# Peptides against a protein of PDB entry 9GMZ, part 129

Target 1, 343 residues: chain A of PDB entry 9GMZ
Amino acid sequence: TGFPLELLTRPATERLAYFENYTVAHPRLKEVYEILMRTIAEPAGASFIFVYGASGVGKTTLRLRVEQKLTELALPKLESDRARVPVVGIEAIAPESRYFNWKEYYTRALITLEEPLIDHKFDYGVRGISRDNFGKINVESKVVAPALRRALENALIHRHPDVFFVDEAQHFGKVASGYKLQDQLDCLKSLANMTGILHCLLGTYELLTFRNLSGQLSRRSVDIHFRRYCADSPEDVQAFKSVLLTFQQHLPLAETPNLVDHWEYFYERTLGCIGTLKDWLKRVLSDALDREATTITLKDLQKRALSVAQCQKMFKEIQEGERQLSETEADVQNLRSALGLGA

## One batch from the design tools (peptide; made by RFdiffusion4, then SolubleMPNN)

Design b2_p16_5_s2 (from b2_p16_5, 9 letters changed)
Fold by OpenDDE base, seed 4:
Structure b2_p16_5_s2 (fold): chain B 343 residues (1-343), chain A 16 residues (1-16)
Amino acid sequence: as target 1 above (343 residues)
Amino acid sequence: RFSFEPSPPTEMVEPV
């Protein structure tokens, strides 16, 4: 039930890669995965999916697992349709400037969609977009954002992915003073409408601002809350301990560390976020492998833990997001009651 | 690897 014991004789890089590629199918990840896969298969006229939750809850892990599964399911069709890409996923970058860089976004989306290994090459009809000898897309600095948008629209139509993923999508909310967040939403809405491609935006609770700004997006969006584990729920505490037990069995070390006995310390420094937990354990494992250590100690954990100040900041951001969602649930109930729909 | 194997119940493996 643990890691392959042969890893103990393998290089540190292979041992670390095993743990990095290992995913615990914890209850919240499984639930959100099943909802997301079902929604992608049957969008029912939705143009957007919003997946929101705490930083480090595991949204990127969710995305990568859905991308893998959609690719596996598409393989039989991809043999006949060499132009098709089953799924495309990008991460939105935090702008260094006070405004979202659409030129960079479109460039990265286009580069990701047009993988060098795709046999069927497409002409974008845009000057200054080329492929090198390896099929990699090159975008000249002179190409402006509106031209890159047209190239991406054409590429999305031609490749016809089942979904377009944007991770860290809260970064679209970073608009300069005097610009409306609505203009960013209208831009995304227009891209989804022009291409007919379902968009999935993954991000922090800052995505709730996007949900609330457009009553038209709300009619064509599905919302998925990726919750953390809460210490006030016995079931959530048990699930969190079960994740710790699973990780300790899958750390490729000679001696299995006792992580479960320290569950409160792990909870304190992860806030019930499994991605934060995995990243912490990965850093600690890397340090242990570099020292050729047989196990992980509490001192090793403490060296790579988030500070109490970082955890307090993250917890305030989580509480504000959870509060906004709780208010929205109450508002729905109040609206139903006011409409004469029974509670 | 992504396994949907349920995380083993926290059997309190008493440290042997």
Scores: peptide ipSAE 0.016, ipTM 0.524, DockQ to the pose 0.053
Fold by OpenDDE base, seed 5:
Structure b2_p16_5_s2 (fold): chain B 343 residues (1-343), chain A 16 residues (1-16)
Amino acid sequence: as target 1 above (343 residues)
Amino acid sequence: RFSFEPSPPTEMVEPV
């Protein structure tokens, strides 16, 4: 089934919004979604979930779909428990300085957790945290990071989300020394332990450095690898072509573009990352709608493609991450063999 | 009123 044909008579903004809100349930997304949903439902004493994969693989799309689903599932309970928030999700910001800004992190987390629509106003017991007339949290500049942490701990306990998402979590790793990275992990671990709230960290393969630094987190973490599609796998190529077919049917244009015939070019410029593909098509669709074009052409695609240099850089980062995982898998097999556990 | 109208369920459509 393609897009609703009625969209062809609608404003360009509505046509673009349709495509923006459209999500292809591609095999890797579905797999990771099911694993993540199951792990959130039954954490089995885990305090952390790590979701790692290439930039543009679709981690943010995954997060948003899980947040939506958890919210939908919680709606019946929220009628009786007006204090509860089913899920909280933030994006970690790259620090401008060599130091992660915990004050900003706690502030953003607290603001996100304390949505204006929440009926039950909580007093954090922290002077300089207030709500405006719209119920939005305001944090005065004088509030120190330890006080914000305590406020967040209390809020997380009181709101009791099923999971706390941190997207772009590799930004915790941008701390100037390995010792500080351990301190960051211990801080997050302490927050999870003190609140009893499951944390899900989503990020690039740089999250593997986090996983490896804390042998204590490994005992209380679940790892989820969100893989890209690989051109050396016939199954992955077929799945990637099916995604292109689905996207071409859901581009709200008068003439359906043939994306599938250009699959190699799409693969070359996305590295098998569906988020990168969607973002590319979104840019091209926007340009087509602005021109009142009936379709998109290869020239339109080329105009909005990532450069070869960008793709080469991204591919090196992917290869390094995939290598580290492959080495870890081999190390596990070697350890099992050395323990006398058959391969 | 930011109605958190649940953003219309972004249909996860299976690839054809």
Scores: peptide ipSAE 0.013, ipTM 0.476, DockQ to the pose 0.275
Fold by OpenDDE base, seed 3:
Structure b2_p16_5_s2 (fold): chain B 343 residues (1-343), chain A 16 residues (1-16)
Amino acid sequence: as target 1 above (343 residues)
Amino acid sequence: RFSFEPSPPTEMVEPV
């Protein structure tokens, strides 16, 4: 099965949008999706889910797919409970300053939670929070972070999402002093406790620092490792080739490019990260569509590939994260052995 | 109606 052939007669924008909206259900994405959906349905007293993995592994795709599925499952209930939002998802922004901007975080969360199309408009009782004529939340610059927090707490309680997603959550950790990271975790923990809403933090291996800083968070967190495909695993190589085959069939071009024969080059420049692969192919497709090209070539791929230096940097970050996890697994085994729990 | 216009359904297709 390939792309709809009718796309070949459509504008470049529609052809690009098709590929952008296309998601390959690769084995690791399915596995993590199933674990995440199960954990959201039955959190077992967890207040947090940590989803960590390489940059470009596909965490945002996972989030969007879970958001869609939770929305679909909630639709019958939303007809009776018009105040409910099934899921809320935001991206944490890298602070321009040495400090995480909680005011901006709360504002973005409120704006996302209060979609203009919500029939039941809640009044937050906070001066300087209003709705425009379109029902969009407007937050005046004078509104302080503690007031925005209370507004968000009230909104989360009233809308009662099954989960609150925070993508790029490693940006909470980029605060220049370790002391501020604990304070930020305590703020997030307090928000989850005050609202009763399950939080899912998606991010890089920098999220592992959150495990080590709070032995209290570990008791109330579920951890999900979104692994990349490894070239030393025959099964992972086969899965990666199948993803390439699927993408080549879904590139809306007149001639199907042979991506699979170049699998090693794709692996070299993506490190087994399917999101990085998709983003690369999207850039190459955009260039091909702009030229009205019938196919993509190796030269087109090379033009939009990550540099070797970028890949080497990303690979070092992956190896450090994978090492930290392996050490943690060894520490668990050592602890079990020391407790007289058989291996 | 919550027009959750679902983010245009990311067709989750199985790899071949």
Scores: peptide ipSAE 0.024, ipTM 0.528, DockQ to the pose 0.264
Fold by OpenDDE base, seed 1:
Structure b2_p16_5_s2 (fold): chain B 343 residues (1-343), chain A 16 residues (1-16)
Amino acid sequence: as target 1 above (343 residues)
Amino acid sequence: RFSFEPSPPTEMVEPV
C-alpha cells in the first residue's frame, strides 16, 4: 500500500509531515523493539538497559515507538493512578566543558517528568522549584545540582515510570578523566537504585566504553545491539532493498521515483543505517515539494547526499564499534569453552 | 486526564 493519493492535492507541509511521521518497520527495528519491550516488562533484576548502534541506525525512532506503546498499555492504569507517568525520555546533551552538566540533566528530566497536565502535583521540598500558572515546572537558577537530584528522585518515585530513557547517552562518557567517568556511572547507578526505576541508555558504540568501566553495572545491565544492514549479507541487502521499495511507495509525489535500482548508491551514502536514509529522503522530498516537482531524480539525491568524507568518517566509527563487539563476543565464547560450556 | 496527545502516531508499516 502506498501513500494516500489525496495528499497530492494537499499543501507541501502536510505531504512532508506524512513522510516525517511514516516509519518503516524494518526487520532490525522490529527485533530490537521486541527485545526492548520484553526487557522492560521483565527486567529480571536489571537496573540498566544499554541500546547501542551506529549513528543514524534508528535509536530515536525505537525510543519513540516504545514510549508510544508503553503509554498505550498504561492508559487503563492511569485512570486509577493519576500520579503515574508511564514513561519518561530525555536526550543527554554533549558537554560544552570537560564536565557533564548534571544540573541541566536533572532540570530536563524534571521538566519532562512533570508535565503541566498531571492531576497530582507534588511539592518536592526544594526551594526554587515551582509551577507556573500553566502548570509548567520552573527551576530557578539558584537551585543547585544536589537539590535537583533529590527533586528528581522524589518525582521518579511518585510518578513510577516503567522506564527512564536517556538518548545520546554516549555524552556521559565525554569527560576528561576515568575517575570522573566512574563518578558519573555511580551517580546514574545511585539514581536507579534510590528510585527503583529501570534506566535505558541509548547511544553510539561509545557507550561500550561506558558500560565496560563498571563490573557492577555489567551485572545489572541488559545489552541490546542495534545493528545496521551489512552489504556482505544477502539477507541484509534484501531487507535494505525492501526498505527502499517501501519508502519509494510512501513518498507523496505524483510519479513514483525508482529508488531500488539505485540501492548501491543509497547503501554507499547511508552505510546500511535506515535513520540516515530516511533523513536523506526527507531533505530530498522537501526540495522536490518546494519546486513543485512530480518526482525525485538521481541529481536531487546527489544534491542532499552525505559527502564521501562524512561517510568515510562514519564508517571508521562503525568499524571500530563492530570490532569491539566482535572481540567481546569472542571473549564470551572463549570463556564458555574454557568453562566446558559448548560454544 | 493525561492528554498525552500521543505524538501523531507515526505509522509503523511493514517493508514490502
Scores: peptide ipSAE 0.028, ipTM 0.538, DockQ to the pose 0.276

Design b2_p16_5_s3 (from b2_p16_5, 10 letters changed)
Fold by OpenDDE base, seed 4:
Structure b2_p16_5_s3 (fold): chain B 343 residues (1-343), chain A 16 residues (1-16)
Amino acid sequence: as target 1 above (343 residues)
Amino acid sequence: RLSFEPLPGTEAVEPV
């Protein structure tokens, strides 16, 4: 149990890379992973999966683990179908303007879908999209968003991934009016319907606003709540301490730091979000390796911690999202009772 | 290859 001891004789870059590539199979991650994998295998006519939870809960880690597993499961079939991509994943970018940049989104989706390792060249049917000698897609500035959309639709149909992931998908909603948000959802719905490809949108609790606006998406969507660990739950506190114990064993340092004894401080500065915890420990490990330190101290942790003001802001955003979900659960029970269905 | 390691049992974390 723990990191390979041979890492202590390796360069700081290899030691840091070990920890960066390390993932703890914490209970919430495992639960959401199993639900998501099952839903992708048997979507039951769903066109969308929504995965929502706090910033830093570990949604990107979940995505990367599912992408890895879907790729591994597809390998035997990819030998016979060289055009197929098992999974594609992109991150939505926060718009610099009040409007989501669809041209950039479609371009990034095309570039990601058409990895250089795909032997089968595809003709996009769109003038101004080319592949270089290295297989990299080049999109000319003159290509307009509707043409890029058609190219992406054709590429998704041809490559036929089991799922298309969009991380940080709350960025689709950063539009100044409810009408513009509906237009974005109708655009995504149309893309999923035209391609027949299951879309998984991962994001913050801001994704709940998307679900509530489209009664048509609700019929063809599956929801997955990626919960943080809560300090008011003894089971969640014990799980969080177990995560700290696991991380302390996997920090490639000569002396194992006692992170578990500081669990309250770790909880205070992560709000029970394991992604936030991992990113914090990564920064602290980097600083320790740069100093050739044998261990991590509380002072090293304090130097790289989020400020109390940052944590207070993040906590308010989490509480508002958790409140909206709790109200939705209560509304379902009230609706059932009003329909004469037992609660 | 990303390592995906299970948590040790919750009982292994003594309450401090």
Scores: peptide ipSAE 0.049, ipTM 0.682, DockQ to the pose 0.062
Fold by OpenDDE base, seed 2:
Structure b2_p16_5_s3 (fold): chain B 343 residues (1-343), chain A 16 residues (1-16)
Amino acid sequence: as target 1 above (343 residues)
Amino acid sequence: RLSFEPLPGTEAVEPV
């Protein structure tokens, strides 16, 4: 089923908004969603979930869909327990300095956790945290990071979310020394342990560094690899073509463009990453709507494509991440063989 | 056991 045909009579802004809000439930997204939802429901003593994969694979889309579902599932309980928040999601900011800004992290987490519409307000036990007339959290500049941490611990315990999401979590790893990276991991681990709240870190393959640096985190973590589609797999090529067909049907244009016939070009310029594909099509759709065009042409696609140099850089980063995972799988197999556990 | 319903606000992939 394609887009609602009534959109063809609507303003360009409504047509674009339709496509922006449209999500293809592609096989890898479904698989990772099911694993993630299951792990959140039954963490089995895990304190962390790591979701890693290529930039533009769709990790933010995954997070938003899980947040939506957890909220929907919590609604009946939220009627009886007005103190509860079902889920918290933040994006980690890349540090401008060689140091991660924990004060900013805790402040953003508190602001996100304490929506203005929550009826049950509590005291954080920290001087310099207040609410404005609209119920929004205000943190005075004098409040130090250890105090903000205690406030966040108290808020997480009181609100008891099913999971705490951190998107772009590779930004924790951008610290100059391995020792500082361990301290950051120990800080996150301590927050999860003190609150009893499951943490989910989503990011690039740079998150594998976090997995490997702490043998104690690895024992209390679940790893989820959000794979791209690979051109060497017939099943992955078929899934990628099906995604192109689905997007083709959901572009709110008078004439349906043939995207599927150009699948190799789409693959070349997205590396099998569906988020990258969606963002590309969004840019091209915006240009087409601005021109009042009836369809999208190959020339329109070419104008908004990533350069070959950008794709080559992204592909090297993907290959390094996929290599590190393959080495880890081989190490597990070697360990099993050395233990006398058959292959 | 939470019956994992389809991805909320998502459409299925059409077969090619």
Scores: peptide ipSAE 0.024, ipTM 0.531, DockQ to the pose 0.147
Fold by OpenDDE base, seed 3:
Structure b2_p16_5_s3 (fold): chain B 343 residues (1-343), chain A 16 residues (1-16)
Amino acid sequence: as target 1 above (343 residues)
Amino acid sequence: RLSFEPLPGTEAVEPV
């Protein structure tokens, strides 16, 4: 088991692309994937799914794998319904300004939903939205956010995706005032309600602020915690080591590096986040390929590691998120006990 | 019923 040995004779770009496209189906990813797929299939009147967890836990990988699976499952239906898009996924951009750019959000969502390969030209009913000769959506600068919203609402209704993904959704919350956060949630809620499309927001523990601010969204949301691997759990340590073993076999190098022997150092610099691990190994692999190196050394790893200061910052953010969840769980238990329900 | 199909485009973890 390992990478195709033929890759050793291939260009560095192809070797790197192999590892970039390689995804380990680690236990937490499988668990969250199964929960998410079930929730998308049977939302039970939910309008939102919140997937939260540490930065670099693998939320984007989860999204991409769900998008792929929903597309595969939709293929037989797409033959009969050529207007349908099975899934749409966008990444929320951190605003350069103190204000979330809804115009940019709606534009990107519309561009992503309206892929060039869709033979069925949809008229958005909005002047200044057109398709070029390649089918790409062009939005004129004069088109205002309310018009783009209506265009997106119409497109979502017409294309009827099973889910609308928003990755890095904590960027909605970076608006410095709690008031603006509620307005943004009300905008998202309105979009979901008007279109009937299930929204899945993927993000950091900062998404918990959205959950807590809107008691109305909480009633129509499903929460999925994408946990990191914890060093205090023997099972989690074993899973993390198994991921390291799997990655070391899939690094397209002449000599297999021993990553497993350095598992504690990998854990220290990733906090048990597999996305952070993959990104680190990708950087180190790129450097090794540029040097035509036969293997990866500890020195190569150290050169591309996150600093201790970065890890300490990330760990504080994780601990605060995990604490907030634990408090919420305790509050539920206290409420149950107070109601005379067994804990 | 979404069958417990393997994650598309993913590889199994090798146990240590």
Scores: peptide ipSAE 0.146, ipTM 0.772, DockQ to the pose 0.156
Fold by OpenDDE base, seed 1:
Structure b2_p16_5_s3 (fold): chain B 343 residues (1-343), chain A 16 residues (1-16)
Amino acid sequence: as target 1 above (343 residues)
Amino acid sequence: RLSFEPLPGTEAVEPV
């Protein structure tokens, strides 16, 4: 198995686009995908799903593949219900100030939910929200956050997506005070409750701090840990090597590079995060294609690798997140033991 | 029930 050999005669842009669009269905991605799809199908009274894991583990890839699958599954119903959107996904923006920009969040959510191609235009009941001649949503600067919220609530009710995705959701937690963080949690909870729409928040381990501040959200949430591959697990090392083998066969180069023999170096510079690995290989492939190179060398890898200092910083952030989860798992186990439920 | 078919636009990992 490998890339289509006809790509070797195609432009560098097409060869790069092939690799960009290529997704390895690695074990952790499959596992988290199955859990997430099951939870979306049968939320069992949950209002939230939290997906947390290291930066570069592949959370955005997971979201996009779930969005694609939900869209495919909804197609037969969308022919009869032209108002429905099967799924909506946005990225939360890092606050430029000590305050989360709710106006920007609601505006982006409305723009994403209200694609120009939707035949059934809804009146949001809010002055200063309009569609242009191309059907694009325009929000006037005078529209205040409470009005945008009501517009989004009405749009979510009318479009009725199976899930609302928020990527980089740790940005909700980047506020100056615990009171404001609680108000943000209550705001999200109220949006989910008022619309009846399941919310999936994807983020780094910083999302755990946000999740843990609301005992009410935790009771109405499902948690999904998107783990990296760990070098201390033989099974994880084998899976990581298998990912390298798969990627080396799908690099559209005349000579297949031997990535697997360098697995320790790849692990050192990715920390077992497949998204980080793919982004690295993409940069190296782009450089190789620009030079019309027949293969990728170790020197080409080294030129585009994350620095040791960057890896050390990311590793500390991962270790802190994994520690917090391990403590929570131990607390659950201690509680179960104390309740007589066993291990 | 959503069918847990293979991940759309993904390929299986080759075993090492």
Scores: peptide ipSAE 0.070, ipTM 0.742, DockQ to the pose 0.149; fails the geometry check

